# Peptides against a protein of PDB entry 6DSZ: the designs that were tried, part 306

Target 1, 361 residues: chain A of PDB entry 6DSZ
Amino acid sequence: NYVVTAQKPTAVNGCVTGHFTSAEDLNLLIAKNTRLEIYVVTAEGLRPVKEVGMYGKIAVMELFRPKGESKDLLFILTAKYNACILEYKQSGESIDIITRAHGNVQDRIGRPSETGIIGIIDPECRMIGLRLYDGLFKVIPLDRDNKELKAFNIRLEELHVIDVKFLYGCQAPTICFVYQDPQGRHVKTYEVSLREKEFNKGPWKQENVEAEASMVIAVPEPFGGAIIIGQESITYHNGDKYLAIAPPIIKQSTIVCHNRVDPNGSRYLLGDMEGRLFMLLLEKEEQMDGTVTLKDLRVELLGETSIAECLTYLDNGVVFVGSRLGDSQLVKLNVDSNEQGSYVVAMETFTNLGPIVDMCV

## One batch from the design tools (peptide; made by RFdiffusion4, then SolubleMPNN)

Design b2_p27_4_s4 (from b2_p27_4, 12 letters changed)
Fold by OpenDDE base, seed 3:
Structure b2_p27_4_s4 (fold): chain B 361 residues (1-361), chain A 27 residues (1-27)
Amino acid sequence: as target 1 above (361 residues)
Amino acid sequence: SAEEERLKEVLAELEKEEEKRKEEREK
């Protein structure tokens, strides 16, 4: 009897950074199929804290901090539509991951979207939004006392949503999304009414964006608005300001992931299909009234990494590159370029042995 | 923060190197 020791999954399909274990700890959370790995980021590197088995492949993993929480909570949605909100609890040496709320958000009727599951959280923690099925936007209201995640659907007229985010600084929860119709790709916004369970007209729209517009980045205040990333262009829109750049360097390979570096949304990491790592910069202009506006967008090539499925800036110029196709990496951003002109140096590499189907025997 | 300063230094160096590369390509 060869006990084939089922190898743990090594391919990364998601990563997030935040304060999950405590208010003070910086954590890296890594999704590897059905496994959640929790690390503390230290000066010496990643310290493992806990591994958690999930009841299915992790499809969405997002940290959020409701008003009056001292630390972040974790929202997870599985590919089988099991949703949960998790809390880290330590009592002496005992570490527990507590399920605060759970629910199954599967619909009996609906076409699963070809672009997969999208899960987003309102920055003010009013709701979770889910794009699971074409023509539907699922809303999970966030309520502190609700142990059961109840969801409802809002009909979305736009059947082919490419990406969606909640915007920052909105009085009502507002989504911004890229969608495709027969005329091309467009950006639209909707306000989400929890009371009426419907969409209201959002603050802005942008028709006829780049045909390959694939990602929405919600930009925090003071800028607000969103960045739309395409194959050839990066655009910013907040309702009042529109700005587009088309740096030739991004045409060489498709940008596939992003991560915000600064809490104020002044810088973002971008990763492409060739493993190139970029910095997107939002240049500020201070107006005479003290209002900060976007002056320009700039993209800088930092270097090369493994092909990122997900990126997360940790601290001190350290970036985690979560890779599905290659080895995951901790990389350092350096002030000086190396002999190859790269500002990126691999600090640690995590071998990817391929998609091991976690055969729970 | 010290981190923001380091990132500014990285970016400042990136700018200088990219400017040099542009100047070299334009010769």
Scores: peptide ipSAE 0.092, ipTM 0.593, DockQ to the pose 0.033
Fold by OpenDDE base, seed 5:
Structure b2_p27_4_s4 (fold): chain B 361 residues (1-361), chain A 27 residues (1-27)
Amino acid sequence: as target 1 above (361 residues)
Amino acid sequence: SAEEERLKEVLAELEKEEEKRKEEREK
């Protein structure tokens, strides 16, 4: 009996940073197909804590902290539409990943969206939103006492959603999304009514954005609003203020991932299809009334890494570059550039052995 | 360049914020 030790998947398809193991621990969570790896970020590097096998390929992985929780909970959605909320529980040396809630959110009717599964969490933890199917937005209400994740659908008039996020600082849960119609790509907002199970008109819209607008970044307060990333342009809108930049450097390759560096949303990492790492900067302007407004947007090239599927800023200028196509990396951002003008230094490289063809036995 | 100096300031501010967070964790 050759026990073929199935090689562990090495290609990264998602990563997230937060406080999952404790309130104090900084964690890196890495999704590798059906496998979740949990690390503690230390001054010495990544300390492995636990590996968890999931019943399917991880499609969504998001940390969130409901009111009254001391640490983050983990939402996972699989490619087979199994949803769960996980909690880390330590009792002495015993480490358990407990399922607080679970459910299957698959619909019998619906066209799976061509842009894949999108899962988002309201910043105030009122709901989870899922774009699984064209013309539908699925809502999972977040309730502490509910062990069963129940979802409902709201019909979207916009059939071709490209990306969607929940906005910050909204009285009601509000989504912002890029969609495509025969006239081009547009940005729209909707308020989500849990009570009525419908969309209400959102605070703003932006018609005729860049034709290749592909990503929405929700910006936290005090700025609020969203950043829309295209092939040629980066735009900001919050309902009152609009800014657009078209830095020539981003035209060379498509930006494919992003991560917020600052809690206040003043800086973001951007990764492109050539492995270039950028910093997007939001310049502040303080008004005489004490209101903070966005003055300008800037993009700076930091250096080159593996082609990122996902990026996450850890701490101390350290960034995890999760790669599907190449080796994942821990990289350090330096204040001073090297002789090549790069601000990026590789600290650790994690070999990608390529796609393990899961032979379904 | 003026761009490099501005990037340096941004990265230096990151390091300072991180040093402060480290000092707060060590207290």
Scores: peptide ipSAE 0.193, ipTM 0.748, DockQ to the pose 0.779; fails the geometry check
Fold by OpenDDE base, seed 4:
Order: sequence, then structure tokens, then C-alpha cells
Structure b2_p27_4_s4 (fold): chain B 361 residues (1-361), chain A 27 residues (1-27)
Amino acid sequence: as target 1 above (361 residues)
Amino acid sequence: SAEEERLKEVLAELEKEEEKRKEEREK
């Protein structure tokens, strides 16, 4: 019996950056199927800290910092609907990943959504939202003292949600989502009432967006609102301001991932299906009253990388390109272009041995 | 090009913002 030592998965299906190991450490967390890899970002590169085996394929991985936490907590949802909140704890040389809370969020009745599992966290850490099934939005209230993740469902009238995010700067937790109906794709917002376990009318909606609108980016304050990314257009809406651009360069390949570069949401990395890396820029306009509004959107081509499944900005112009189809990379963004006009230089490449085909023997 | 110059400015601003954040953490 050759115990085929199952090669460790190398295809990246998620990545996140934050302060998980300490308040001071910058971490890169990488999801590779059932494997979670934790790194510290250093001037010398990625220092491995811990590897964690999860009891299932990681479907959602998000860092969040509840009020009164000194460092980020990690929310994980598996493809089998096991949810957990993890904390990093170090005591001398002893490293423990502590489960702060856990639960199974599977429903007995529901059609799994064709667009897969979406998990989002309210920026104010009031709740986790899950789109697991068509016509349902699952809410996990975040309570610091609760070791058991309890969830409830709110019915969505919109059966075909494409993407969803929580908005920033909302008095109540507010979702923004792209959905499809027979008339096309639309954007809508809902407030989530934890008390009443229902949706209230959100601050805005936009009917008849681009037919291929596929991603929602929640924009932090001072801008607020959301960016909607399509095949041909990028749009911004915050209830008061609407702006759309249609840069020809994005028509060449579908944008498939994004990551915020700065806390104020002025810049985002975008990756497309050809491995092109873009910077999306939000140009500010300061009003006489001190309010900041969006003046314009701009997209700039930085260069080419492996085809990103996920992107995360680290520090010092370093970006991790998590790839499922190709080799993952650490790349450097340079101020000056190279001879080919690229602002991207590969620093390190992580070989992808391909998908572990679970051969059901 | 004017586009390259604008991109250069954005990337240079990014580096400066990070340096400031680093200096603020080291104080």
C-alpha cells in the first residue's frame, strides 16, 4: 500500500493580510484548500509562523477586529459550512491557534448558490453575513462572549445574488449587492436588523447596471459607498454620487479579483483573467465644508503577473499574488517602469503543482 | 507619457505614505 503522501496543496484559493499574530506584526494568511498558512511579512520576505489543517476546504477567510481586541481575529467558513473564529496566541515559543467560537451554518433546505459561498463581515464587527443559498442571507451576530456561532436566515427577494459586501459608515449594518433578474443586473442595498431579523430598505439602489457586473467593493470613509466592477465598466455609487468609467483596457479580459491598497480606499489593485495587474484610483475632491467626495475614477495598468485568484497588498509596494491556475508570486510595485513599461517585478515565485484532484478512488 | 507620469506620482505617494506609517509605528 503506497501511502501516497498527499502532496500539500499549492493552489491558492484565498489570501488575506492583517495583524493576526500580534498588533504589530503584519501577516499574510494563505488558504490552500484545507490548509491555512500563516506568515509574518518581514523586510527579508515571508517568514512562516504556522500551518493549520482545517477540517474541510476553506471557502471564506476574513480578518476582523472587534472593539477591544488588540489584534485581528480570523473568520473561516469551510465548504461543508463549518464556521469558526480563530485567535492566534503565543506564549514564549508555544504557538496556539485558539477557536474562540465555532458552529455549523448548513441549512437542511436550500439550493446552494451557483456563484458559490460568499462570506462578509460588517466593518463595525456587528455581524457576519453569508450567502450560501439562493434567496437566503444568513447572519451570524458577533458576540464576544459567545463560543457558539448561532445564525439566522433573512429571506432575500433577489434570488440570484452575484456579489455582496457590507458598506462602511452605516448606522445599521448595510449590505450592497449585485443581483440578476430577467431584466438584467442591478445593485441594491439593505439594512440588516439584528433585532427584528429582517431587511430594511437600504440607502440607495441602482437598477440596470452593466449586464456583466460581477464584483462589489465596499469603499471606506470618507468616500463611503461601493464600486461595482463589470466587464466593460467600473462604477461608483454612494447614494449621492454616481460615477462610471469604461476604460477600453478592461474589456480585453475580465477582472476577477481586487484588493484595497490603503485604509482610506483611494487605491485598489485589480487582477484580470490574463494576469494583468491594475491600479484603480479614486480621485478626491475636498469640498469647502471639509467633506471629501469622489471626483473621478482612473484605471492604470501596472504590469503582468500570474493569474490572480486573490490579491493582497502587503507593505513597501509588495503584493502577494495568490494564484490557483499558475504560480503564486510576491511582486514589487516600482515607481519607475522597466524597459517594457511594466511597474511590476517578480520577487519570489511559489510553484503550483496543480489542483489536487481528489481522485475518488 | 502623461499617464506614466500620473502613475509614477501615485506609486511615489504610496511609498511616502508607507514610510510615514512605519515612522509612526517606530515612535
Scores: peptide ipSAE 0.180, ipTM 0.737, DockQ to the pose 0.865
Fold by OpenDDE base, seed 2:
Structure b2_p27_4_s4 (fold): chain B 361 residues (1-361), chain A 27 residues (1-27)
Amino acid sequence: as target 1 above (361 residues)
Amino acid sequence: SAEEERLKEVLAELEKEEEKRKEEREK
């Protein structure tokens, strides 16, 4: 009787930070294949609160706070297209993860996108957007009274979407996406009409971006707009202002993940395929009319970590580095560099035992 | 280097903004 001690998955495939357990608690949520781990971030480190088994590999995990919720809700989409909205509920020592809503969002007809599943939430919590299939954008309207997640598709003319986000500060839900056509890669925006179930023309577009443009970051107000990350360049566009940088240091390895450090979107962590950790900085310029505009973009190398699949800024310069290929880490950002010129110090390392090969014997 | 000084300023600003946000949450 080989007791196959079912080793818990250790490879991280997603992480998010927010206020899931309470309005006051800062949480780190970690996706490890079918497992969700919930931590409270404390001055002493990560305190485990709950582990939850999911009925499939977690493909999307996003926190959001609808108007009048005291704490964040969790949207999960599995690789089998099972969607749910989860709530944390504690009653004394009893901890329950409640499913507020669920649904299957699989289409009978569609080509699964080669770039995988993308899930995004409107900053005003009007809808969830899903890029599951080429030439389709799936919308899940967010309604509090609906226990069943219903979705509809809007046809995209752009068949090869690379990345997509909802923009901030838009009267209507507005997506910004990088797509590829025979002429290269481009950025486009669409307004999403829930009523008409169609796209309207967005506020701006940028044709002929960098050929390897791979990521969209939606920038909060007051800047608004988006950052587009490529192999060689980082660009900002908000419809009125365009700015591009091409720092030589980012050419060495592809940026694969990002995380916003501050609520105003002035700073972002970037991780590359070599485990280099960068800070992207948005420099402000105050205009005479009191408007804030982007003056410049800057990238600074902080140091090296495990190769990040996902990054999450916690608090006090502490960053969680979720790694699929290596050990996940808690790292501290320091004001002063060490003797090697690194601003990053590993605080804790979480051993990655690799993919659990379910050897069905 | 001038880059190291600029990075120090950025990280120091981060810490100050975090301290302010803590102080604002504790009020």
Scores: peptide ipSAE 0.180, ipTM 0.737, DockQ to the pose 0.897

Design b2_p27_5_s1 (from b2_p27_5, 12 letters changed)
Fold by OpenDDE base, seed 5:
Parts: sequence; structure tokens; C-alpha cells
Structure b2_p27_5_s1 (fold): chain B 361 residues (1-361), chain A 27 residues (1-27)
Amino acid sequence: as target 1 above (361 residues)
Amino acid sequence: SRLDEVNKLAEKLLSKPPLPAERFEKW
């Protein structure tokens, strides 16, 4: 019996940056199928801390900081609907990953959505939202004392949700989503009532967005609202302000991932199916009353990378490009372009060996 | 129960990756 040591997965299917190991540490967390890799971001590069094997493929991986936590907690959902909330705990040289809460969120009845599993966290950490099945939105209330993840479903009238996010700055947890019906694609908002376990009418909607609108980005305050990414257009809406751009450069390849650079939502990285990296800029206008409004949207081509499945800005212009199809990269963004007009320099490349063909011999 | 299948966490230290060609610099 040759124990062929099964090579570890190298394809990246998710990445997130935050303060998981401590309040002071900047971490990069990488999902590679069933494996979670935890790094500390240092001036010298990525320092490995721990690898965690999960029972099943990681489908959602999000960091969040509940009120009164000193550091971020990690939410993981697997493709088999096993959910957990993890905490990092260090005591001297001993490193433990504590399961604060766990549960299986699978429903006995429901059509799994064609656009896959979506997991989102309310910015105020009131709940986790899950789009697992068509016509259902699952809510996991976040409570400090809950060792068991309780969940309930709310019926969505909109059967074909493309993407969904929680909005910022809302008194009640509010979702914004792109959905498709026979008339096209639309954007809608709902408030989520934990008490009544129902949707209330949200602050705004936009009917007849771009036919290929595929992603929602929730924008933090002071702007608020959402960005909708399409094939040909990028739109902003917050209920009061609407703005759309159609930069010709984005028509060449579909935008497939995004990451917020600035905490105030002034800049976002965008990655397309050709490995082009863009910066989306939100230009502010300060009103006489001290309010900040969106003046304009701009898209700039930064350069080329591996085809990103996920992007995360680390610090100091360093970006992790998580790739499923190619090699993952650490890249540096530069202020000045090179001779080819690129602002992107590869710092490190992580070889992707492709899908492990489990040849059961 | 819906709770019985807990994710088995298997944990180990990562092997040290290669250092990036460039260091993290100020932006």
C-alpha cells in the first residue's frame, strides 16, 4: 500500500484580511478547498501561523468583530452547509482555534441556487445572512452566548438572486440584492426583522439595471448605499443619489471579484476574467452642510495578474491575488507606472498544481 | 441532529513559505 501522500490543495477559492490572531496583527486567511491557511502579514512578507483542516470544502469565509470583542472572529460555511464561528486563542507558544459556535444550516426542502452559496455578515454584527436556496434567505442571529447556531428562513419573492450584501449605516439589518425576472435584472433592498422573522420594505430599489449586473458591493459611510457591477456598466445607488458609468475598458472581460481598499469605501480593487486588475475610485464632494456625497466614479487599469478568484488588499499597496485557475500572487501597487504602463509588480508567486486528481489506484 | 456533524478541525503549523522577492514597503 503506497500511501501516496495526497498533495495539499493549492487552488485558492477564498481569501480574507483582518485581525484574527490579535487586535494588532494583520492576518491573511486563505481557503484552499478543505484547508484554511492563517498568515500574519509582516514587513518581510507572509508568516505562516497555522493550517486548519475543515470537514468539507470552504464555501464562505468572513471575518467579523462583534461588539466587545478585541479581535475578529471567523465565520466559515462549508459546501455541505456546516457552519462555525472560530476564535484564535494563543497562550504562550500554544495556539488553539476555538469553536465558539457551530451548526448545520442545510434545509430538507429547497433548490440549491445556481449561483452557489452566498454568505454575508451585517456590518453591525447583528446577523449572518445566507442565500443557499432559491426563494429563501437564511438568517443566523449573532448572540454572544450562543454555542449553537440557530437559523431561520425568510421567504424571498425574488427566486433568482444573483448577488446580495448587507448595507452599512442602517438602523435595521438591510440587504441589497441583484435579482433576475422575465423583465431583466433589478436591484432591491429589504430590511430584516429578527423579531417578526420577515422582510420589511427596504429604503430603495432600482428596476431595470444592466442585463448582466452580477455583483453588489456595500459601500460604508459616509457614502452608504451600494455599487452594482455589470458587464458594461458600474452603478452607484444609495436611495438619494444614482450614478452610472460605462467605461469601455471593462467590456473586454467580465469583472469577477472585488475588494475594498479604503475603510471609507473610496477605492475598490476589481479583477476580471483576463487577470486585469482595476481600481474603482469614488470621488467625493463635500457639501456646505458638511455632508459628503458621491461626485463621480472612475475606473483605472492598474495592470495584469493571475486570474483572481478573490482579491484582498493587505497593507502598503500589497495585494493578495487568490487564484483558482493560475498561480496565486502577492503583488505591489506602485504610484508610478513602469515602461509598459503597469502599476502592478509581482512580489511572490504561489504555484497552483491544479485540481488534485484523486486517482484512486 | 442538524448539529451532530461538527467540522473536524485538524490543525498544524504551516511550513514557512518562501519570502517574497520584495518586502512590504510604505505606500
Scores: peptide ipSAE 0.019, ipTM 0.293, DockQ to the pose 0.016
Fold by OpenDDE base, seed 2:
Structure b2_p27_5_s1 (fold): chain B 361 residues (1-361), chain A 27 residues (1-27)
Amino acid sequence: as target 1 above (361 residues)
Amino acid sequence: SRLDEVNKLAEKLLSKPPLPAERFEKW
């Protein structure tokens, strides 16, 4: 029995950036199947801090900071519906990942959604939302004193949710989602009543969006609202303003991931299935009343990277490109293009050894 | 090493302020 020391997984299936180790540290967290890697982003690059084995494939990984926490907490959901909230604690040289809360959120009844597990956190940290099953939206209330993650389901009339996010700047937790029905794809919003455990009518809806609308980006204030990414179009809606662009360059390959660059939501990285890296820009217009509105949307091709499963802007134009299909990369965004017209320079490449085929020898 | 060059580059990069949001004109 050769215990082939199973090579550590190298394919990246998620990444997030935030302040997990401390309030001051900028961290990169990388999900590699059942492994969580924690790095500190330093002037000298990525410093490894800890690796953590998870009981199952990481399906959702989100950083969030509840009111009165000094640093971010980590929500993880596994493909087997094990949920946890993790905290990083360091005491001298001792590094511990503390489970603050845990639970299994599997339902006995429900069809697992074909688009997989979606997990989202309210920007005000009131709740976690989960789309696990068709026709159900699971809510996990966020309470500091809860060591057990309690969840409840709200019935969702829209059976085929494509993507969902919580919106920013909403008095009540508000979801925005793309769904498909026999008439096409649509965008709808719902307020989530934690008290009544039901949906209320959200602030807006948009019927008949692009047929291939696949992603929702919640836009922070002052813009608010959401960006909807399709195959051919990118649309913005906030209830008052609707704007759509159809840049020919995005039609060539499906955009599969995104990441916010600016805290105010002025810029987003977009990655497509060919490894093209784009910047989505929200042009600001200041109204005479001091309100900020979206003037226009612009998409710029930055260059080519490994095919991103996930993107995260770190700092100073450094981007981590998490790849499942290829090598993950640290890339630099430059102000000036190279001789080939690319603004992207690979800084570091992390070899992907592919899926660990359990060779049952 | 390539790592040292990446590290020096990362130092130079991480020492620069984040790309100002205002540089919409240069991107």
Scores: peptide ipSAE 0.014, ipTM 0.395, DockQ to the pose 0.045; fails the geometry check
Fold by OpenDDE base, seed 4:
Structure b2_p27_5_s1 (fold): chain B 361 residues (1-361), chain A 27 residues (1-27)
Amino acid sequence: as target 1 above (361 residues)
Amino acid sequence: SRLDEVNKLAEKLLSKPPLPAERFEKW
């Protein structure tokens, strides 16, 4: 009996930070294929709490806090379209991951999108949005008492969605997305009507963005709006204000991941395909009426890391760099640069043994 | 210099951590 001790997956395909174990604990959650690893961020570093086997490769992993919840819940979608909402529960030394809700969101008919599965959560926790198939946007209404995740599709006229996010500060759930048509890439917004199960016209659109616009970042209040990241440009739009920068340094490699550092959206980490780590800064201008507007965008090179699949700021300048292609890292952001001009120092490196191919025998 | 602006920015970035700096203090 060869007990093939299946090596634990080491390639990271997602990471998220939040308050999953308690309201007070800061957690790092790491998706490694079918495995979820849960850590507590402590003064001494990462403390492992629990590892959870999932019934499939994790494709989406997002923390969210519905109104009246004391801690974050975890939404997971697998590559086989199994959706669940998980809760952490501890009773003394007993640690349980409770499934609050579950469902399969696979459609019988649809072309899986070439840009893969996108899962997003409304900031007000009204719904989950899923781009699984071309020309469809799937909505999962969030109801606290519903153990069955029910979904419906809304038809998108835009067949080639590149990225999509929910916007902040919207009365109705509002998506912002980059899409491609024969004329190029564009940004559009739609309001999502749960009642009518349709899209309404969103607050703004931007036609003819950069041809390689690949990511949307929803910006929280007070700025609101979205950042659109391309190969050559970074643009901000909120319906009233447009600002674009084209820093030459981002042309060298495609930005592939981002993470919000500040709750107010003043800073974002950006990672590119060469493992370069950037800080995107939103400079604020306070108006005489007390409103905050975006003054400028700035990009600064911090240093080099493993090629990030995902990034998450933890605390005290510590960043987790989740890598699929290389070793994952904990890195420290320093105020002072080293002799090479880098602000990044590796604190810990997590060896990547390569992809576990689930050979279904 | 651009370096001074980057340093001032890094200082400004890191001088106000978004969270209480209680985590990784001993690391």
Scores: peptide ipSAE 0.040, ipTM 0.606, DockQ to the pose 0.035
Fold by OpenDDE base, seed 3:
Structure b2_p27_5_s1 (fold): chain B 361 residues (1-361), chain A 27 residues (1-27)
Amino acid sequence: as target 1 above (361 residues)
Amino acid sequence: SRLDEVNKLAEKLLSKPPLPAERFEKW
């Protein structure tokens, strides 16, 4: 009797931090192929709470808090286009993951995008946006009473979207995206009309950004706008202010992931293909009228980690480094550098046994 | 110095309200 102990997946393909189990708990959620792991962040470490098997590889995993929810809800989209909204519910010792809403968002017609599945949530929780297919933007309206995730498509004229996010502080849900055309890469914004099921002209655009512009970061208020990350440059734009930096240190390796540290968008972690961990800093300038503007952008090298597929700042300088190619890590950011000039210390390492081929049982 | 600026960054990193001290005091 070969008990094939089905090895659990160890490669991380997504991670998020929020308040999923309660309003007071800080959770780390880790996607490992078809498996969701839920931890509580404690003094003593990551306490495992629940493991959830998903009906397919997790492609999108985002926490969001609709107005009047006490805790975060979890949106998951699988690589097979199964969407769900999950809630954590505890009743005494019983822990249930409740599906509040579900649906299949696959289209019969469409070219799957080469840059994969992108799923984003409006910061005001008005909708979920999905870039699944070239030339289509799928919208899932967020309605509390809707157990069935209804979606509709809006046609995108821009066929080659690289990355997309919802902006903060917009009266209507507004997307910002990097796209490629024969002339290069560009940034554009659209307002999303739920009523008319169409795009309206967004507040701003930037033509001819860096040729390797790969990521959009939506910046919260008071700054607003977006950060565009390229191979050689980092650009901020909010419609009124444009600022670009080209720090030589980021040219050495491609930035592949990011995570917001501060709720106000003052700091972001950046990870590159060499496992270098950076801090992106947004320096504030307070105007005499009380308006907060971006003074400068700065990038600082913190140290080296495993090659991050995803990053998430927990608390107290602790960062989870989710790795697909290497070992995942809990790292501490220190005030003082070590003898090697690194501000990063590994606290815990989670051995990656490599890609477990999903044995479809 | 560059060090002072990174220290200020790290101080600001640590200036997130600690998880209630009860949570991270052992870390």
Scores: peptide ipSAE 0.155, ipTM 0.757, DockQ to the pose 0.032; fails the geometry check

